# Peptides against a protein of PDB entry 7RZF, part 311

Target 1, 358 residues: chain A of PDB entry 7RZF
Amino acid sequence: PFQEEHLKQLYKIVPIKDIRNLYVTFPIPDLQKYYKSNPGHYLGHLIGHEGPGSLLSELKSKGWVNTLVGGQKEGARGFMFFIINVDLTEEGLLHVEDIILHMFQYIQKLRAEGPQEWVFQECKDLNAVAFRFKDKERPRGYTSKIAGILHYYPLEEVLTAEYLLEEFRPDLIEMVLDKLRPENVRVAIVSKSFEGKTDRTEEWYGTQYKQEAIPDEVIKKWQNADLNGKFKLPTKNEFIPTNFEILPLEKEATPYPALIKDTAMSKLWFKQDDKFFLPKACLNFEFFSPFAYVDPLHCNMAYLYLELLKDSLNEYAYAAELAGLSYDLQNTIYGMYLSVKGYNDKQPILLKKIIEKM
Target 2, 358 residues: chain A of PDB entry 7RZF as posed
Amino acid sequence: PFQEEHLKQLYKIVPIKDIRNLYVTFPIPDLQKYYKSNPGHYLGHLIGHEGPGSLLSELKSKGWVNTLVGGQKEGARGFMFFIINVDLTEEGLLHVEDIILHMFQYIQKLRAEGPQEWVFQELKDLNAVAFRFKDKERPRGYTSKIAGILHYYPLEEVLTAEYLLEEFRPDLIEMVLDKLRPENVRVAIVSKSFEGKTDRTEEWYGTQYKQEAIPDEVIKKWQNADLNGKFKLPTKNEFIPTNFEILPLEKEATPYPALIKDTAMSKLWFKQDDKFFLPKANLNFEFFSPFAYVDPLHSNMAYLYLELLKDSLNEYAYAAELAGLSYDLQNTIYGMYLSVKGYNDKQPILLKKIIEKM

## One batch from the design tools (peptide; made by RFdiffusion4, then SolubleMPNN)

Design b2_p28_3_s2 (from b2_p28_3, 13 letters changed)
Fold by OpenDDE base, seed 4:
Structure b2_p28_3_s2 (fold): chain B 358 residues (1-358), chain A 28 residues (1-28)
Amino acid sequence: as target 1 above (358 residues)
Amino acid sequence: MTIEEKLREKKLKEVAPELDIVERILSL
């Protein structure tokens, strides 16, 4: 267990690759026995969220961070870490104190709102979908994984334990959230900018690093993190599939797309899946406009239109991705291409959102 | 995204050795 002397530490690490990363870590109790409630996954889902009012959305808007990951990780025996990991821009590397302040502001927002059962239910449903439709792992990798986790789970649950959420435990969520405090922080910054500024070497890989105490004034700034009004809980994910029915193969099913609608303004081709038998679909739309590429002005207008459309859809992109939906929008020489892919159940909802923004 | 989700995606791709190094240093 980390003693007080191990807390409030900053590690400056020299990478082999040209990367800039920040790791904000918190020692937490061993939560392995609580895998059915998985409070660390609940917090990781919210802290790692990418929608409007998320931590990542704000840090991206400032140009400091490209990506964010949050969650629990196994440590040594008897404790875990909660980790917030971000990919830093060059500017973000200069604003690490402010980035961490925003992390504590978001954590303070989570304390103020308290545990939300609907968020737990979404995590449960998403994990159930991920479990049901997980790709076949390579046998060697899978057996090694199972052998590793057999030490932690009953044999009967070992196949499902990583995915199945069964119990909403607001008390455990609050307990973990109470450990996410500045007085309990361990920070690592990974950057080549620390080359020649280190005084220690890691024994196994020869990685150069420096350890420093975080100044008490900085800890106090983080302890006094206010409620930033830009941070909000995510909205409910409308894209989570609930219907997984696979329609029977039609007797007249063709191995190629058949023309099922032919009108003056539209043609529709359809092919039933005869190979994968998944509750998934691919919707592809080609839009033709005589104005799209008539001159340089119209080309530029068509480009700007799609950029604005993409920006207006960004609020749904992450929620759709989490739910196993994706969309693509491209300019073509004839107009525009739209593709919607993934679970078929909520594709009409995503398509409607796209069309409402067009 | 969550760490669990990223690890699931990365287990399909070689785990970046950099994460393991950082975790080792943070475990010291």
Scores: peptide ipSAE 0.308, ipTM 0.826, DockQ to the pose 0.308; fails the geometry check
Fold by OpenDDE base, seed 3:
Structure b2_p28_3_s2 (fold): chain B 358 residues (1-358), chain A 28 residues (1-28)
Amino acid sequence: as target 1 above (358 residues)
Amino acid sequence: MTIEEKLREKKLKEVAPELDIVERILSL
């Protein structure tokens, strides 16, 4: 357990690779006994959210951060860490204090809104989908994993415990959220820019680092983090599948795609799944335009159009990904390619969103 | 993304030794 002397610390770490990372960490109680509610996952889902009004969305808009990950991790015996990890841009490396301020502003927004049962329900539903359709793990790795977690979960629950949420515990969410304070922070910055500025060496790998106390003025700045009006809770994820019905194989099902629609403006090919029997589909669209590659100007316009289209779809991309949907947009010499893949139930919703932005 | 999702993805990819180093330093 970290004593007060271990809190409010900054670690400047020299990586082997040319990476820029920030780790904002908080010691939290051991939450393993609360696996049925998993309050750290709830907070990780929100803090690590990538949709509009998220922490990542704002930090990306400033050009400071590329990626963000949030959640709980096992610590030493009897405690865990809550971690917010970001990939820093070169500019973001200069704005670490302000990045952390935004983290505390988002955390303050979560305090102001309080625990949301609908968010818990989405986490529950997403994890249930992930559990139901998880790929077969390698038997050795899976057995070793199960053997490790048998110490923590009843035998009957050991297969499901990491996925199946059962209990909404707003009290535990608030308890964890109360630990996410500047007075409890441990910060690590990973950058080659600290080369030759370190005074310690890690024993196992010889990694050079410096440890310093975070100034009280900086802690106070983070403690006074106001509500930032740019931060909002995510909207409900409309892409979460609820229907997993597998349609029977049609008598006319062919081993190859069959032409099922032929018109002056469109051809449609279809192949039913005869192998996997999953409630998934792959929708592939090729759009043909005589203008797409007629000259360098049109080629660049078609490229720019797709970049703008992708940008306009970013608001849905993360929610779709969480729900096991993906899309791809590519320029072709003939026009444009669109692919929509994943669970079939909500594919029409995602496809509609794409078409509405086109 | 969540840390749990990232850890699931990383178990499929060779966990870069660097993350383990940072975690060790943060455990100091």
Scores: peptide ipSAE 0.305, ipTM 0.825, DockQ to the pose 0.299
Fold by OpenDDE base, seed 1:
Structure b2_p28_3_s2 (fold): chain B 358 residues (1-358), chain A 28 residues (1-28)
Amino acid sequence: as target 1 above (358 residues)
Amino acid sequence: MTIEEKLREKKLKEVAPELDIVERILSL
């Protein structure tokens, strides 16, 4: 267990690879017994969110961070860590104090809004989907994993315990959120820029690092993190599938796509799934324009159009990804290609959003 | 993303060693 002397520490670490990472970590109680509510997953979902008004969205808009991950991790006996990890840009490496300030502003926003049952329900539904449609694990790896987690879960729950959320526990969410404070922080910065500036060596890997106390003035700045009006809770994810019905295979189902519509303006090919039997579909659209590749100007206009279209769809990209949907937009020599893939249930919603932006 | 989601996507293959080192240092 970390004592006060171990808190408010900064570690500057020299990586082997040319990477720039920030780890903002908080010691938290062992929450394993609360796996049915998993308050760390709830907080990780929000802190790690990538949609509009998220922490990542703001940090990306400043050019400081590329990626963000949040959540709990197992620690030593009797405690866990909550971790916020970001991939830093070169500019972000210069703004670590401000990045962490924004983290505490987002955490303060979560305190102000309080625990949201609808967010818990989305996490529950997403985990249920992930469990139901998880890829077949390799037997050896799976058996070893199950053997390891049998120490933590009842035998009857061991197959599902990592995925099933059952209990909304706002008290536990608040309890974890109360540990996410500047006075409880341990920060690691990973960058080659610390080469030759370290005074310690880690015993196991020989990793060079420096440990420093975070100045009290910096801790106070983070403690006084105000509400940043740019931070918002995510909107409800409209792409989460709820219908998993698999339609029966048609008697005349062909092993190849069949032309089911042929008109002057469109051809439609269809193939029913005869192999995977999943509630998934692939929608592929080729748009033809005689103007798309006429000259360099039209080519550049078509390129710019797709880049603007992609940018206008960014607000849905993360929510769709979480729900197991994806889309792709590409320029072709004949016009444009659109693909929508994933669970079939909410594909029409995503397709409609794309078309409304076109 | 969550840590759990990143683990599921196997995107951690490249970050896992560095994370383990960082966690060891943070556990000192």
Scores: peptide ipSAE 0.299, ipTM 0.825, DockQ to the pose 0.389
Fold by OpenDDE base, seed 5:
Structure b2_p28_3_s2 (fold): chain B 358 residues (1-358), chain A 28 residues (1-28)
Amino acid sequence: as target 1 above (358 residues)
Amino acid sequence: MTIEEKLREKKLKEVAPELDIVERILSL
């Protein structure tokens, strides 16, 4: 258990690789017994969200952070960590205090909004989908994993416990959120910029680091984190699949794509899945324009158009990805290529969103 | 992204030794 002298610490760590990372960590109680509610996953989902009004969206808009990960991790015996990890830009490395302030502002927003049952339900549904359609693990790895987790879960639940959420526990969410305070913080900054500025060596890998107390004025600044009006809870994920029906194989199913529509303006090929039997589809669209590659100006305009289109779709990209949907947009010498892949059920919704931005 | 999601993605790819090092230092 961390005593007060172990809290409010800053670690400056020299990496082997040229990376810039920030880890904002909080010691939390062991939550293993609460696996059915998994309050740390709920908080990790929100803090780690990448949609509009998310922590990452704001930190990206500042040019300080590239990626963000949030959630719980096992610590030593009897406790866990909640971790917010970001990949820092060069500019972000200069703004670590302000980045952490924004983290506490987002956490304060979560306190103000309180636990949301609909968010829990989305986490539950996403995990249920992930469980149902998880790839076959290698038997040896899987058996070893199961043997390890048998210590933590009832035998009847051991296969599902990591995925299936059952209980909405707002009290536990609030309990974890109450641990995410500046007075409990342990910060690690990983950067080569600390080379030659360290005074300690980690025994196992020889990693050079420095430990410092975070100044009380900085802690107070974070404690006084206000509500930042840029932070919003995510909207409901409209891309989460609910229908997993697999249509029967047609008697005339061709081994190759068959031309099922031929018009002056469009050709459509279709191939039914005869191999995987998953409720997934791949939609591929090729758009032809005589102007797309006629000259360098039109080529550059087509490129810029596609970049703007991609940017305008970023608000949906993360929600689609979470739901097991993906899209791709590419310039071609003939015009544009669009691909939509993943679970079939909500592909029309994503496709409509793309078309509405075109 | 959640840590669990990242770990699922990384368990398919070699877990970067760096996270383990940071966690060890933070566990000191």
Scores: peptide ipSAE 0.306, ipTM 0.827, DockQ to the pose 0.334; fails the geometry check

Design b2_p28_3_s3 (from b2_p28_3, 15 letters changed)
Fold by OpenDDE base, seed 1:
Structure b2_p28_3_s3 (fold): chain B 358 residues (1-358), chain A 28 residues (1-28)
Amino acid sequence: as target 1 above (358 residues)
Amino acid sequence: MTIEEKLRKEKEEKVAPELEIVERILLQ
């Protein structure tokens, strides 16, 4: 267990690669025995969320952060870490204290809202989907993984334990959330800007770093993190598939796309899957406009239109991705291309959202 | 994203996760 002397520390680390990263870490109890509820995953899902009102959305809006990752990780025997990791912009590197303040404001929002059973249910459903449709792992890697997991899970659960959430435990969520406090923080900043400003060397990789105590005034600033009205819990993910029925292969199924509709305004080709047998579909739309490539002005306007359309769809992009849906929008010499891919069940919902923004 | 998703992506890319270096420093 980390003693008080190990807490409230800042590490300035020189990377080999030209990267800028911030790691905000909290020692937490060993939660392995609570795998059925996985409170760290619940918190990681929310803290690492990328939708409207998320921590990442606010930090991106300020130009400080590109990506955010949250969750639990195994530590030494008898404890774990909760980690919030962000990719920093050059500007973000100058605002690390404020970034961490926003992290604590979001954490304070989670405390104020309390544990949400519907969020747990979404995590459960997402993990169930991921388990059911996971790619085949390489046998050697999979066997080694299972052998390692057998130390932690009953034999009957070992295949599913990493994915199956069974128990909503608000008490454990609150317990972990109570460890996510400024007085319990360990911060690492990774940047080449610390080159020549370090006094220690890591033994394994020779990584140069400096360790400093975080000033009490800064800790106190983070402890006094108020509720930021910009932070909101995510909305329900409407894209999570629930129907996984695979339709039988039609007797007249063609090996190539067949023209099934031909009208003055549209042609439709269809090919049933004869290989993968997954509850997935690929919808591809090509829109033709005589104006799309008529002159440079129209080309630029068509480009700008798609950029604006993409921006207007950003609110759905993450939720769709989590649910195993994706979309792509491209300019073509003839007009526009739209692709929607993933689980077929909720594709109509995503497609409708796209069309409503067009 | 979650840390589990990141770790999966990093394993797929065969990139030594910078997190491992950071973790080693943080675990000292």
Scores: peptide ipSAE 0.288, ipTM 0.822, DockQ to the pose 0.329
Fold by OpenDDE base, seed 2:
Structure b2_p28_3_s3 (fold): chain B 358 residues (1-358), chain A 28 residues (1-28)
Amino acid sequence: as target 1 above (358 residues)
Amino acid sequence: MTIEEKLRKEKEEKVAPELEIVERILLQ
């Protein structure tokens, strides 16, 4: 375990690639024994959330961060790390202290709200879906993986242990959250801007880095992180599928799409899946407008309209993605194209959200 | 996203995990 002298450290690392990354890390106990509750996954799901009121949404709004990842990672010698990793913009590289302050403000928000059983239930349901519909792994890779995880899980649970959440343990969530404090932080900044400013070399790759103590004043600023009113817990993910029923193949099922509705305003083509037998559908809509491509002005307005529409739908994009739904919007010479794909159960909900924004 | 999801994506993309380098430095 890291001693106090190993905490509150800043590492400035020179990458080979032209990347800018921030790693905010916390040593945590080994959570492997708590796989049935997986408190680190719960916290990773919230801290790594991309919806409205998330840490990422705020950091993106400031132009400091492009992407964010949160969660537990195995460490050495019977401990883990909780890691918050962000891809930094050039501007974000100048605001690392403020970025980390926002991380602690979000963590403080999680403390204030306390553990939420409904969030755990969503994680459970998402993982159950992922398990049920996981792709077939290559036998050799799968066998090696199973052999590795047999060290951690009972034989009867080895196939499911990585996916199946069984126990809501708010006590363990709070325990992990209590480790996510400024006094426990280890920060790494990865940027080529540190070239020629390093004094150490990593043994394995020859990566150049500098280690510095984080100033006590900075630690105190992070310790005094207040509640930022911009941070909110995510809303319930309404896109998580619950019905996985596969409808029987109709006797008159055609190998090609059949016209099932023909009206003055709409044509509907339908093809039942006869190959994959998954509870998934693809909805494709082509909208025709005589004005969409009538002149360059209308063409540009149609383009701008779709860009604005996409932006307005961004609040649902992450929740839909987590639930195995996707959508696409494209301009066409005749108007617009909309596609909704994924699990069929909640597609009507996503489609309604799209139409409400149109 | 979660770190688990990222690590899965990185494996699928055959991208050398920069995290491993950082982890090695952090474990020293």
Scores: peptide ipSAE 0.287, ipTM 0.818, DockQ to the pose 0.331
Fold by OpenDDE base, seed 3:
Structure b2_p28_3_s3 (fold): chain B 358 residues (1-358), chain A 28 residues (1-28)
Amino acid sequence: as target 1 above (358 residues)
Amino acid sequence: MTIEEKLRKEKEEKVAPELEIVERILLQ
């Protein structure tokens, strides 16, 4: 474990690529034995959430952060790290202290709300779906992975241990959350702006960096992080599939799309899957408007309309993606194209949300 | 996103994990 001298440290790192990243890290106990409850995954799911009231949503609203990743990672010598990683804007690079304050405000919100069994259940269900429908891995990579994890899991569980959650352990969630404190923080900032301002070199890659102690005043500021009323727990993910039934192939099934509806205002083509046999569908909609490309004004209006529509759907995009649903919206010379893809069970819900915003 | 999702995407894209360099420094 890290001693006190290793805590409350700031690393300024010069990247080879033109990137701006922040890593806020916390030493945590080895949680490998708790794989059935996986408290680090629970916290990573919430801290890394991208929906309304999330940490990322607030940091994006300020123009400081583009992306956020949260979760546990293996450390050295029988401990783990909890990591919050963000992609920084140029402005965000100037507000690192305030970004980290917001992280601690969100963590404080998680403490105030306490562990939520329904969130655990969503994680369980999502992981079960991912396990059931995971793509075939390359045999060599898969065998090497399995050989590695055989040291950690019983043989009977080795295939499922990384995916299948079994136990809700609020005590372990609270234990990990108690390690996510300013006094236990290690911060890395990655930016070319530190070029020529470093005094150390990493041995393996020759990466230049500087190590500094975080001032006690800054640590105290983070320790006194108030509840920020902008932070909320996510809403329940309505897009998680529960029905995986595959309908039998129809006797009249054609190898190509067949016209099943023809009206003055709509044509519908359908092809049943005869190859993959997955509980998935692709819905494609082409909307035709004589006004879409009639002049530059209408073209710009159609473009602006889709940008606004996409923005209005951002609240659902992440939840849909987590549930294995996706949508695409594009301008065409004739109007608009909409695609909805993924598990068929909740596609009607996503499609309804899209139509309600149109 | 979760760290697991990021690592999956990075493997699919054949991008060297930038996280690995940072982790080496943080693990020192």
Scores: peptide ipSAE 0.286, ipTM 0.821, DockQ to the pose 0.316
Fold by OpenDDE base, seed 4:
Structure b2_p28_3_s3 (fold): chain B 358 residues (1-358), chain A 28 residues (1-28)
Amino acid sequence: as target 1 above (358 residues)
Amino acid sequence: MTIEEKLRKEKEEKVAPELEIVERILLQ
C-alpha cells in the first residue's frame, strides 16, 4: 500500500515516441474478489464515456484532449489502480491542472447522481455480447492467458470471469469512488518537453523522469471541484442488441446478391450470409442526386451537408460503437453513400436516427 | 472507452501499451 508520502506525486516522463499523455491514477483496494460486480468497470465505463455530457466531450471541446480511457488495472500484490488516461494536445499539455480539475468535477457528478442500476445493466449486457461473439483467440496466447488467470478465478469461472457481471453492488461503486480523491492522486505526464529536465532514470527501460510533489494549493483546488453543469450521465444505449436469432439459409439463397426490388426510384440487392452465421448485417445505401455534382456550388453544398449530418449524428456514434454498430457516410460523385454495419437487431434504430437527421 | 477495451484493442493490434512503462514508474 502507498504511504502518504507516495500520494500527491507528479511524475514527468520522457517518452521514446513523440507522444503526450496524462495518467491520473488512484491506488484502490484489490477488487479481484468483486469480479462479479466489477465496480471499477462501472466507473471506467462512465468516466471513459465519449457521449454528450461526458468528460471526454468537454475536454475535446476545449481542445485539450483527443482520447480518454478510464478503468481499473492490476497493480502490485494487494492493491489496484484506477486510471484516467488522456491523449493530450499541445494546448492540453499547458492545461494539465485544469484537465484534472475537470476529472474531479466529473467524479463529483458521479457522487451526486449515485450508482445507477440501469448503467450496470448496460455494462452487463455489453459484456455478455462481447463474450458471446468474441473472436477466436490464437491458441498459444489464449492458453497463456488462461494459465495466468487460473490463479485468480475458480476453474469453472475462468473462461467467463472477465466478462460476466452478475451483481449490482452500489456500495462497492461508492467505495471505489471514495478513493478517487485529490489526496490520493498520483499523476504522470508523458512528454518530450521534459527532455533535459529529469533527474531520475527508470531501471528497466532507461526512461528518464522527474518526480515532484503536487503543491498543496493545487490539491486544494481539486478538492474544491464543484459540479460542472456541462457534465451529465449518458443516456440509455438504445443500440444494445437483445435478439441474436440466426435465420435459416433460404433454399433459393444465391452465392451473389440478388435483385429483390426494382423500381424507378430504388433497386435493392440482398445476399444472405452463408459462411459466418452471425446475427450481423451490412446495409449499404447509395443515393443518387442529379444536383450533387452539377457545379462547384452544389459540390460544396453536398460536402457541407454531409459534414453537418456527421456532426448531428456524433451523439449516437459512441453508443452505437459500444453496441457493435457502425455507420459510414461519404460523398460520392453521384450523391452520397451510407453504410450501417454490425448486429442486425438494432440497425433499424440507428438507421432511423440517421434518416431523421437527413 | 474503458481500460479493458483499450488493452484488448492494443493486444489485437500487437501494440505494446505505453501504460506499462508508466506503471513501472508509478510503482516505484
Scores: peptide ipSAE 0.286, ipTM 0.820, DockQ to the pose 0.324

